# Ledger of designs, part 5: peptides against a protein of PDB entry 7K3S

Target 1, 60 residues: chain A of PDB entry 7K3S
Amino acid sequence: MEELSGKPLSYAEKEKLKEKLAFLKKEYSRTLARLQRAKRAEKAKNSKKAIEDGVPQPEA

## One batch from the design tools (peptide; made by RFdiffusion4, then SolubleMPNN)

Design b1_p9_2_s2 (from b1_p9_2, 5 letters changed)
Fold by OpenDDE base, seed 5:
Structure b1_p9_2_s2 (fold): chain B 60 residues (1-60), chain A 9 residues (1-9)
Amino acid sequence: as target 1 above (60 residues)
Amino acid sequence: DLLKESLEL
């Protein structure tokens, strides 16, 4: 059993770790929002194609 | 880059 007897983090080290975690959470949330927007846009494109493929194009 | 700066100890 590796004793995780890590020296108690100083106040400054704890604050730096909190800042790192806050940054990572922000970037994760931004990336997730972009991914969700991209998936919605893809679904909307596929739904438009399914509507256009179901409408007989007027023969010119 | 804020990620690089955040990863520097």
Scores: peptide ipSAE 0.113, ipTM 0.772, DockQ to the pose 0.016
Fold by OpenDDE base, seed 1:
Structure b1_p9_2_s2 (fold): chain B 60 residues (1-60), chain A 9 residues (1-9)
Amino acid sequence: as target 1 above (60 residues)
Amino acid sequence: DLLKESLEL
């Protein structure tokens, strides 16, 4: 592995990278929470469809 | 775009 022998990051550059990482972690967590809600909603829809297919309609 | 702005150096 060539160590990219770049100049050591300044304190300000390191803090900027920490800010960027915190932003990305926040957006990841938000997206994950949306995905988990969508999966729960999909399971609830599939459960309703399984009930609707399993109830004999009362013959009129 | 907040992601682009956050990624700007």
Scores: peptide ipSAE 0.113, ipTM 0.772, DockQ to the pose 0.016
Fold by OpenDDE base, seed 2:
Structure b1_p9_2_s2 (fold): chain B 60 residues (1-60), chain A 9 residues (1-9)
Amino acid sequence: as target 1 above (60 residues)
Amino acid sequence: DLLKESLEL
C-alpha cells in the first residue's frame, strides 16, 4: 500500500473539503429526488395507458 | 456556475 506521503491537510483545508463534500451531497440528493419524481411520473403515464386499454368501450 | 465555484481551490 503506497502511503500517500502528502503533507497532512491543515484544519482550514479539511474544513474547505467538508464544505465541498456537503455541497456535492446536497446536489446529489436534489438530482436523485428529480430522477425519482421523473421515474414515478413515467410509471404513472404507463399505468394510465394500461387501464384505458383494459376498459371495454361501451358499444354504441 | 455553483459547481465550478465549489470546486475552485
Scores: peptide ipSAE 0.111, ipTM 0.771, DockQ to the pose 0.016
Fold by OpenDDE base, seed 4:
Structure b1_p9_2_s2 (fold): chain B 60 residues (1-60), chain A 9 residues (1-9)
Amino acid sequence: as target 1 above (60 residues)
Amino acid sequence: DLLKESLEL
């Protein structure tokens, strides 16, 4: 076990790291929500194509 | 960029 023998972070350094972590968690959540919307949009496009390819157009 | 501002030490 390499003891991470780094000097103990000051209170100010710990608070700055908490702020950075909170920012990264927010951007992660935003990116995840975009990915989930993109996957839902892709599924909705694929379902429309499957309906259009599976219904014989009634010859008028 | 909000990320650059957050990473500036």
Scores: peptide ipSAE 0.111, ipTM 0.771, DockQ to the pose 0.016

Design b1_p9_2_s4 (from b1_p9_2, 5 letters changed)
Fold by OpenDDE base, seed 5:
Structure b1_p9_2_s4 (fold): chain B 60 residues (1-60), chain A 9 residues (1-9)
Amino acid sequence: as target 1 above (60 residues)
Amino acid sequence: DLLEESLKL
């Protein structure tokens, strides 16, 4: 059993770790929002194509 | 990169 007898983090080290975690959470949330928008846009494109394939193009 | 800067001690 590796004793995780890590020296107790100083106040400054704890605050730095909190800042890093807050940054990572922000970037994760931004990336997730972009991914969700991209998936919605893809679904909307596929739904438009399915409607256009179901409408007989008027023969000119 | 902002991530690399945030990871620097």
Scores: peptide ipSAE 0.115, ipTM 0.765, DockQ to the pose 0.016
Fold by OpenDDE base, seed 3:
Structure b1_p9_2_s4 (fold): chain B 60 residues (1-60), chain A 9 residues (1-9)
Amino acid sequence: as target 1 above (60 residues)
Amino acid sequence: DLLEESLKL
């Protein structure tokens, strides 16, 4: 059994990991917000197409 | 890449 008793992370390594985690959480939140906007935009496009296919254009 | 730069030790 390789003792994965890796040396305890230094304070600096822990702070660097916290910074990396904060960055990843920020990018996740940005990506989630983009996905939610895209999903809302898709729903709005699909709703508009369903209305446009249901309104007979008046022949002028 | 911003992720690779953030991951550089």
Scores: peptide ipSAE 0.119, ipTM 0.767, DockQ to the pose 0.017
Fold by OpenDDE base, seed 2:
Structure b1_p9_2_s4 (fold): chain B 60 residues (1-60), chain A 9 residues (1-9)
Amino acid sequence: as target 1 above (60 residues)
Amino acid sequence: DLLEESLKL
């Protein structure tokens, strides 16, 4: 295992990385929520089509 | 881009 012999990050560098990580987690959560809404909307469209194809048209 | 601005040191 190569020890990443980098100088220890300063307190300020660690705080900046925490801010970047918090931003990335927020954008990830927002994107995931959009994806989940889109997937639910698609499932709802497919379920409506399956119900409409299962109603016997009243014979005229 | 908000991501590029957040990634700037």
Scores: peptide ipSAE 0.113, ipTM 0.766, DockQ to the pose 0.016
Fold by OpenDDE base, seed 4:
Structure b1_p9_2_s4 (fold): chain B 60 residues (1-60), chain A 9 residues (1-9)
Amino acid sequence: as target 1 above (60 residues)
Amino acid sequence: DLLEESLKL
């Protein structure tokens, strides 16, 4: 086990790291929500194509 | 960039 023999972070350094971590968690959540919307939109496009390719147009 | 602003000490 390499003891992380770094000097103990000051209170101010710890608060700055908490702020950075909170920012990264917010941007992660935003990116995840975009990815989930993109996956839902892709599934909705693929379902429309499957309906259009699977309904024989009634010959008029 | 919002990340660069958050990373400024």
Scores: peptide ipSAE 0.115, ipTM 0.766, DockQ to the pose 0.016

Design b1_p9_3_s1
Fold by OpenDDE base, seed 3:
Structure b1_p9_3_s1 (fold): chain B 60 residues (1-60), chain A 9 residues (1-9)
Amino acid sequence: as target 1 above (60 residues)
Amino acid sequence: EEEERRREE
């Protein structure tokens, strides 16, 4: 069993990790929102093209 | 706050 006898993180190290985690969560949420917007925009373009080409949309 | 209180004990 690997001794996870890591020295207890100092308060400053824990706060730095909390800040890093908050930053990463924010960037993740921003990236996810961009991805979801891109997927919706792609679906909307494909749906518009399918209407133009007379292809019946599969009901969602 | 909780870790600050633990330094005053």
Scores: peptide ipSAE 0.030, ipTM 0.583, DockQ to the pose 0.000
Fold by OpenDDE base, seed 5:
Structure b1_p9_3_s1 (fold): chain B 60 residues (1-60), chain A 9 residues (1-9)
Amino acid sequence: as target 1 above (60 residues)
Amino acid sequence: EEEERRREE
């Protein structure tokens, strides 16, 4: 077990790390939600194209 | 708050 033999973090350093972790969690959640929306939008576009290519053009 | 009280004893 590597003992994290670092000097004990000050209260201010701990709070700054908590703020950074909260920020990173927020940006992760935002990015994940964007990725999920993009994947859903891509599936919806592919389904629309499959319907458009599956409509027989009325031969004149 | 609880970690700060432990440094004043």
Scores: peptide ipSAE 0.029, ipTM 0.573, DockQ to the pose 0.000
Fold by OpenDDE base, seed 1:
Structure b1_p9_3_s1 (fold): chain B 60 residues (1-60), chain A 9 residues (1-9)
Amino acid sequence: as target 1 above (60 residues)
Amino acid sequence: EEEERRREE
């Protein structure tokens, strides 16, 4: 086990790390929601085309 | 919270 023999983080360094972590969590959630929306929009476009082209939708 | 309390002493 590498002992993390680093200098103890100052209060200000810990608060800055908490702020960075909160920001990264927010950006992750935003990116995930965007990805999920894009996948749903792609599925909806493909489903509309499949109905228009007379192709049976695979039951999921 | 505990580290904030230690700066007010």
Scores: peptide ipSAE 0.031, ipTM 0.591, DockQ to the pose 0.000
Fold by OpenDDE base, seed 4:
Structure b1_p9_3_s1 (fold): chain B 60 residues (1-60), chain A 9 residues (1-9)
Amino acid sequence: as target 1 above (60 residues)
Amino acid sequence: EEEERRREE
């Protein structure tokens, strides 16, 4: 068990961790938005292809 | 800055 060295973080260390967390949350949100756009584009590609192939679309 | 000063007292 790695003893979490019970030294309280300084104010400066806490602010640095808050900044890092804010940055990581921003990059997460950006990546999630890219993934959601990619999934929508894939669904739209597959629906167009299935219409062209004469396959009945599942009505929404 | 003001919250930093209040933690060093």
Scores: peptide ipSAE 0.032, ipTM 0.600, DockQ to the pose 0.000

Design b1_p9_3_s2
Fold by OpenDDE base, seed 2:
Structure b1_p9_3_s2 (fold): chain B 60 residues (1-60), chain A 9 residues (1-9)
Amino acid sequence: as target 1 above (60 residues)
Amino acid sequence: EEEKEREEL
């Protein structure tokens, strides 16, 4: 096991890392929610085109 | 634990 032989982070450095991690988690969740909305919107557009083109929808 | 690190500054 590599001993984490580094200078202990100050309280202020630890808090700054916690804040950065919280920010990154928030932006990840926001981006994931956008991606999921985009995928649902794409599926809805493709289903509308399949109806317009007379292609039988694959029954799920 | 977080309170002990604040008293050492």
Scores: peptide ipSAE 0.043, ipTM 0.640, DockQ to the pose 0.000
Fold by OpenDDE base, seed 3:
Structure b1_p9_3_s2 (fold): chain B 60 residues (1-60), chain A 9 residues (1-9)
Amino acid sequence: as target 1 above (60 residues)
Amino acid sequence: EEEKEREEL
């Protein structure tokens, strides 16, 4: 077992890591929401084009 | 468990 022989993190180091983790979680959620919005917008464009081109929408 | 680390001065 490789002993993680790291010095115990100080309170300030742990709080800094918690803040970094909270920031990264926020930016991840923001990026995911943008990606999901882009995918929904792409589907909505394809559905509009399919109506204009007279192609039956695939029921998905 | 929220470990309330007490800041020891």
Scores: peptide ipSAE 0.040, ipTM 0.636, DockQ to the pose 0.000
Fold by OpenDDE base, seed 1:
Structure b1_p9_3_s2 (fold): chain B 60 residues (1-60), chain A 9 residues (1-9)
Amino acid sequence: as target 1 above (60 residues)
Amino acid sequence: EEEKEREEL
């Protein structure tokens, strides 16, 4: 086991890491919401085309 | 907990 032989992080370094983690979580959530919106928009386009082409929508 | 780490410096 590599001993994490680092000096304990200062309070200010810990707070800076908490802020970075909060920022990364926010950007992740924003990206995930964009992806989910894109997937819903793709399904809605495919459903509209299948109705226009006279193909029965799979009920699922 | 966050206040207790402020008193040890």
Scores: peptide ipSAE 0.041, ipTM 0.634, DockQ to the pose 0.000
Fold by OpenDDE base, seed 5:
Structure b1_p9_3_s2 (fold): chain B 60 residues (1-60), chain A 9 residues (1-9)
Amino acid sequence: as target 1 above (60 residues)
Amino acid sequence: EEEKEREEL
């Protein structure tokens, strides 16, 4: 049970990890926003196609 | 939190 005492990270290593984490959080948020936009665009395309194909849209 | 780690070395 001795593998959790990794050498304490230097201040510079901690700062580099904070920068990486901030970058990853930013890219995650950007990817989520793209995914949500894509899902809305897909729903809008499918709704147009279903109206054209004469399929009754469930009014929700 | 960043100021407390500089005084222990």
Scores: peptide ipSAE 0.037, ipTM 0.617, DockQ to the pose 0.000

Design b1_p9_3_s3
Fold by OpenDDE base, seed 2:
Structure b1_p9_3_s3 (fold): chain B 60 residues (1-60), chain A 9 residues (1-9)
Amino acid sequence: as target 1 above (60 residues)
Amino acid sequence: EEEERRRRE
């Protein structure tokens, strides 16, 4: 077990890590919202195409 | 700032 004998982080280092973590959480949530919007748009396109092709929609 | 104050008491 490598001893995590790292010097205790200073208060300033801890605050900088909290700020970075808050930023990363915000960017993660933004990216997820974008991905979910893209998936919904893809589903809507596939549903429109399946109606146009006369293919029965797979029940949800 | 408050956590730093609490470490000096």
Scores: peptide ipSAE 0.035, ipTM 0.619, DockQ to the pose 0.000
Fold by OpenDDE base, seed 4:
Structure b1_p9_3_s3 (fold): chain B 60 residues (1-60), chain A 9 residues (1-9)
Amino acid sequence: as target 1 above (60 residues)
Amino acid sequence: EEEERRRRE
């Protein structure tokens, strides 16, 4: 199945693919930033709890 | 600009 390799993409098809790629990159960056914020918030919560419970935090 | 150039060819 290799019938897609022979037709050059039109300008309009290339621009549509660029727009789709830009959208996907934006959504990826947004999702990554949310994940990083969630991980930092969880680490901060766990550190606060372990200090309250008298457990030595590894200073990292 | 690139689209306009391609309409003139």
Scores: peptide ipSAE 0.033, ipTM 0.604, DockQ to the pose 0.000
Fold by OpenDDE base, seed 1:
Structure b1_p9_3_s3 (fold): chain B 60 residues (1-60), chain A 9 residues (1-9)
Amino acid sequence: as target 1 above (60 residues)
Amino acid sequence: EEEERRRRE
């Protein structure tokens, strides 16, 4: 068991890690919003096609 | 804010 007895991170290292985490959370949220928009656009295309093909829409 | 407090002690 390697003792992770590493020196405690300096204040500056902790702030740099917080900034990286904030950046990653922002990029995650942006990517998730794109994915959710794509999924809604796909559902809307499938619903339009189901109307055109005379197929009953599955309720939302 | 916490860093600024530590510089005034």
Scores: peptide ipSAE 0.028, ipTM 0.569, DockQ to the pose 0.000
Fold by OpenDDE base, seed 3:
Structure b1_p9_3_s3 (fold): chain B 60 residues (1-60), chain A 9 residues (1-9)
Amino acid sequence: as target 1 above (60 residues)
Amino acid sequence: EEEERRRRE
């Protein structure tokens, strides 16, 4: 077990970590929203193509 | 709030 024998973080270090965490949460949410939009756009393209090709839509 | 608490200790 690595002893977390680090000195208690200063107020400034804690605030810097909070800011970094807030930034990372924002970028995560942005990336997740992009991924979800990409998956929806891919499904919509595949569905449009499957209708055009006369293939039954997979109910999923 | 944490800074204000630290000024009261």
Scores: peptide ipSAE 0.033, ipTM 0.609, DockQ to the pose 0.000

Design b1_p9_3_s4
Fold by OpenDDE base, seed 5:
Structure b1_p9_3_s4 (fold): chain B 60 residues (1-60), chain A 9 residues (1-9)
Amino acid sequence: as target 1 above (60 residues)
Amino acid sequence: EEEERKRRE
């Protein structure tokens, strides 16, 4: 077990770490939501193409 | 509470 043999973090250092963690959680959630929207948009494009390729154009 | 403890050291 590597003992975290560091000097005890000051109150200000702990608060700065909490702020960094809150920021990272926000950016993670934003990125995840973007990825989920992109994946849904890709599925919706593939379903639209499958409908368009499945409609016989009326030959004039 | 943690700030008040550190003010007494």
Scores: peptide ipSAE 0.028, ipTM 0.578, DockQ to the pose 0.000
Fold by OpenDDE base, seed 1:
Structure b1_p9_3_s4 (fold): chain B 60 residues (1-60), chain A 9 residues (1-9)
Amino acid sequence: as target 1 above (60 residues)
Amino acid sequence: EEEERKRRE
């Protein structure tokens, strides 16, 4: 077990870590929203092609 | 509040 015998983080170090965590959460949410938009756009393209080709849509 | 407390120490 590595002894976390580190000096307690200063207030300024804790605030810097909170800011970094808030930034990472924002970038995660932005990336997730892009992924969800891409998946919806792909599903919409596939459904349009399935209608055009006369293929019954798989109920998902 | 926590920042103001630390300015008084």
Scores: peptide ipSAE 0.028, ipTM 0.578, DockQ to the pose 0.000
Fold by OpenDDE base, seed 4:
Structure b1_p9_3_s4 (fold): chain B 60 residues (1-60), chain A 9 residues (1-9)
Amino acid sequence: as target 1 above (60 residues)
Amino acid sequence: EEEERKRRE
């Protein structure tokens, strides 16, 4: 068990960690939005292809 | 303001 060295973080260290966390949350949200757009674009391509191939679309 | 208060403590 690595003893979390019980030194309280300084105010400056806490603010630096908050800034890093805010940055990581922003990049996560940006990546998630890209993934959601990609999944929607893939679904829209697959639906167009299945209409062209004469396959009945599953009604939503 | 909060940073300046902690520099005075």
Scores: peptide ipSAE 0.029, ipTM 0.575, DockQ to the pose 0.000
Fold by OpenDDE base, seed 3:
Structure b1_p9_3_s4 (fold): chain B 60 residues (1-60), chain A 9 residues (1-9)
Amino acid sequence: as target 1 above (60 residues)
Amino acid sequence: EEEERKRRE
């Protein structure tokens, strides 16, 4: 078992880690929302092309 | 609150 012989984090170090975690969660959520929007936009473009080319849409 | 508690220790 690796001895977590780390000095107890100071209050300031804990707050800095909380701020960093909040920032990373915000950037993750922003990136995920962009990815989901991109996937929806791609699906919508492919669906528009499939209608134009007379290809039956696969029911999702 | 956690800061004030740690100022009293």
Scores: peptide ipSAE 0.028, ipTM 0.583, DockQ to the pose 0.000

Design b1_p9_4_s1 (from b1_p9_4, 8 letters changed)
Fold by OpenDDE base, seed 3:
Structure b1_p9_4_s1 (fold): chain B 60 residues (1-60), chain A 9 residues (1-9)
Amino acid sequence: as target 1 above (60 residues)
Amino acid sequence: DEKLKEELE
């Protein structure tokens, strides 16, 4: 059994890891918000095309 | 990209 008992992290190492984790969570949330915005924008483009293709152009 | 490298060091 390989002892995964690495030396206990110091208080400073634990705080540095908490900071890194907080940043990664923030960047993940930002990336998800961008993805959700992109999906909404794509759906809005497809709905606008469906309205323009359904309006008969006024004959001159 | 650079800000992620600085925080990972």
Scores: peptide ipSAE 0.072, ipTM 0.739, DockQ to the pose 0.014
Fold by OpenDDE base, seed 5:
Structure b1_p9_4_s1 (fold): chain B 60 residues (1-60), chain A 9 residues (1-9)
Amino acid sequence: as target 1 above (60 residues)
Amino acid sequence: DEKLKEELE
């Protein structure tokens, strides 16, 4: 079983990887929040159409 | 993305 014991990362390399991971987590969370807002807006549009098509317009 | 690439060089 080849130990995938790659060379031990230096302190500086570990801190750089932590920074990269923190950035990626922040951008992921921002993108997820935008996606969830878009899905809610789409559902709200579809629900308005379903209410408008289900209410008999009062004939004037 | 650009800042993360500049740190990768």
Scores: peptide ipSAE 0.076, ipTM 0.751, DockQ to the pose 0.012
Fold by OpenDDE base, seed 4:
Structure b1_p9_4_s1 (fold): chain B 60 residues (1-60), chain A 9 residues (1-9)
Amino acid sequence: as target 1 above (60 residues)
Amino acid sequence: DEKLKEELE
């Protein structure tokens, strides 16, 4: 296993990498929140259909 | 926020 002992990152390169990681974490959190909202909306649609298919429409 | 998007493109 060649350790990719690349040259030690400069202070500026480390700060730029921290900034990129902070941005990526923010976009990940946004995407996760969107996914969780979509899953909740899908469950709500499926629950509404299960009620509609399970209640005989009262014939007026 | 806008400057960070331009550095990631």
Scores: peptide ipSAE 0.072, ipTM 0.742, DockQ to the pose 0.013
Fold by OpenDDE base, seed 2:
Structure b1_p9_4_s1 (fold): chain B 60 residues (1-60), chain A 9 residues (1-9)
Amino acid sequence: as target 1 above (60 residues)
Amino acid sequence: DEKLKEELE
């Protein structure tokens, strides 16, 4: 058993970690929203190109 | 990047 013999984090250290976690969650959400927009934009470009190239769209 | 560094300090 690795003794978790780390001194208990102070209140200030816990609040700093909560702030860092909140920021990382915000940046993750922004990155995910950018990725989803990029995927939608790519699908829209590919669909236009497939129509121009005479390839029948797979009906869903 | 600078905002992430400042928040990670």
Scores: peptide ipSAE 0.075, ipTM 0.744, DockQ to the pose 0.015

Design b1_p9_4_s2 (from b1_p9_4, 6 letters changed)
Fold by OpenDDE base, seed 5:
Structure b1_p9_4_s2 (fold): chain B 60 residues (1-60), chain A 9 residues (1-9)
Amino acid sequence: as target 1 above (60 residues)
Amino acid sequence: KKKEEEELK
């Protein structure tokens, strides 16, 4: 059985891992907000096309 | 901010 109990992480190593995790959570949230904005913009474009195709332009 | 992001990579 390989002892998968690697040496106990020092206080400094634990703090560095917490900082990495906080950074990754922030970048995830930023990326998710960009994706949600892109999906809303796509839906708004599709809704505008559906309104434009659904209103008979009054021929002048 | 940019230096801290580079040390975390």
Scores: peptide ipSAE 0.029, ipTM 0.600, DockQ to the pose 0.013
Fold by OpenDDE base, seed 4:
Structure b1_p9_4_s2 (fold): chain B 60 residues (1-60), chain A 9 residues (1-9)
Amino acid sequence: as target 1 above (60 residues)
Amino acid sequence: KKKEEEELK
């Protein structure tokens, strides 16, 4: 396995990478919250439809 | 704050 013996990153390059990582973590968290909201909305839609169609809900 | 978010896109 080639050890990527890249030149040591400068302080400025390390700070720029920390900033990029912080941004990426923030966007990940926003996307995860959106996904969790969508999943809850889908479950709530399916439960309303099951009540309307007279189908017994699977007990949780 | 807006300038830093634009430089990362």
Scores: peptide ipSAE 0.029, ipTM 0.595, DockQ to the pose 0.013
Fold by OpenDDE base, seed 2:
Structure b1_p9_4_s2 (fold): chain B 60 residues (1-60), chain A 9 residues (1-9)
Amino acid sequence: as target 1 above (60 residues)
Amino acid sequence: KKKEEEELK
């Protein structure tokens, strides 16, 4: 059992970790929103190609 | 804001 009882983090170290976590959450949300936009754009391109190729769209 | 983003990299 590694003793997870390292020296208690200082107030400044805890605030720095909160700032890092807030930054990472923001970048995650930005990346997720980009991925969702890319997936929607790809679906729209594939739907346009399927119409051009005369393939019957699968009804939803 | 830009300086804080640079210190987090």
Scores: peptide ipSAE 0.029, ipTM 0.597, DockQ to the pose 0.014
Fold by OpenDDE base, seed 1:
Structure b1_p9_4_s2 (fold): chain B 60 residues (1-60), chain A 9 residues (1-9)
Amino acid sequence: as target 1 above (60 residues)
Amino acid sequence: KKKEEEELK
């Protein structure tokens, strides 16, 4: 294990990394919510089509 | 807020 022999991060560098981490967590949550919305919209499209085509919906 | 999000990008 190479010791991470880096200079200790300054207070300002640590705060900047916390802000970056908070931003990345927010963007991750936004992306996840978008993905979940897309999957729900796809399921709703497929269910509407199967009702229109007279195909029995598979019970969940 | 908008400036901070732009500086983080």
Scores: peptide ipSAE 0.029, ipTM 0.602, DockQ to the pose 0.014

Design b1_p9_4_s3 (from b1_p9_4, 6 letters changed)
Fold by OpenDDE base, seed 4:
Structure b1_p9_4_s3 (fold): chain B 60 residues (1-60), chain A 9 residues (1-9)
Amino acid sequence: as target 1 above (60 residues)
Amino acid sequence: EELERLERE
């Protein structure tokens, strides 16, 4: 069991770590939202191709 | 940028 017997963080050090963590969580959420938008856009492109391959072009 | 500011403080 590694004793986490480091010097106790000051109040100021704890608040700074909370700010860093809050920022990192915000950037994670932005990245996740971007990934979800990209996946939805890919699915929408694939559905358009499936409609185009399923309609016989009227021969002119 | 903001992470680098928080690391320099």
Scores: peptide ipSAE 0.117, ipTM 0.789, DockQ to the pose 0.012
Fold by OpenDDE base, seed 5:
Structure b1_p9_4_s3 (fold): chain B 60 residues (1-60), chain A 9 residues (1-9)
Amino acid sequence: as target 1 above (60 residues)
Amino acid sequence: EELERLERE
């Protein structure tokens, strides 16, 4: 029960930490949205490649 | 960049 004995953060320090947290949450959400788009694009490429490999080329 | 500005203030 001893980890809360740090000096109380000033109002200014708390506001700076809120700003840092808001920025990190924004960048996290942006990165997550990029990752989700990348995974969808990869699945779409793999499905196209699986269709192309599964179509017997018409022997001319 | 923005985080590094907030650390220098």
Scores: peptide ipSAE 0.121, ipTM 0.793, DockQ to the pose 0.012
Fold by OpenDDE base, seed 2:
Structure b1_p9_4_s3 (fold): chain B 60 residues (1-60), chain A 9 residues (1-9)
Amino acid sequence: as target 1 above (60 residues)
Amino acid sequence: EELERLERE
């Protein structure tokens, strides 16, 4: 068991780390939502192109 | 930007 031999973080340091973590979680969620929208848009473009090129859509 | 502000405080 690694003894957490570090000085215990003050209340203020713990609250600051919670703020940093909340910010990072928000930016992660925003980025993930952008990525998911981009992937859906790319799939929609590829499906439109496959119809235009007369290529049979891969059945799911 | 906001993270870098939080790192300097």
Scores: peptide ipSAE 0.121, ipTM 0.792, DockQ to the pose 0.013
Fold by OpenDDE base, seed 3:
Structure b1_p9_4_s3 (fold): chain B 60 residues (1-60), chain A 9 residues (1-9)
Amino acid sequence: as target 1 above (60 residues)
Amino acid sequence: EELERLERE
């Protein structure tokens, strides 16, 4: 077991890491919300296309 | 951008 005996992080280094982690969590949540919206939009497009492809066009 | 700001501090 390599002891990860790096010097104990200072209070300032810990606060900086908490800020970085808070930022990354915020960007992750934004990206996840965008991905979920995109997946819902894709399903809605595929459902519309399946309805349009299933309606016989009235011959003019 | 914000992560690069936090890296320069």
Scores: peptide ipSAE 0.121, ipTM 0.792, DockQ to the pose 0.012

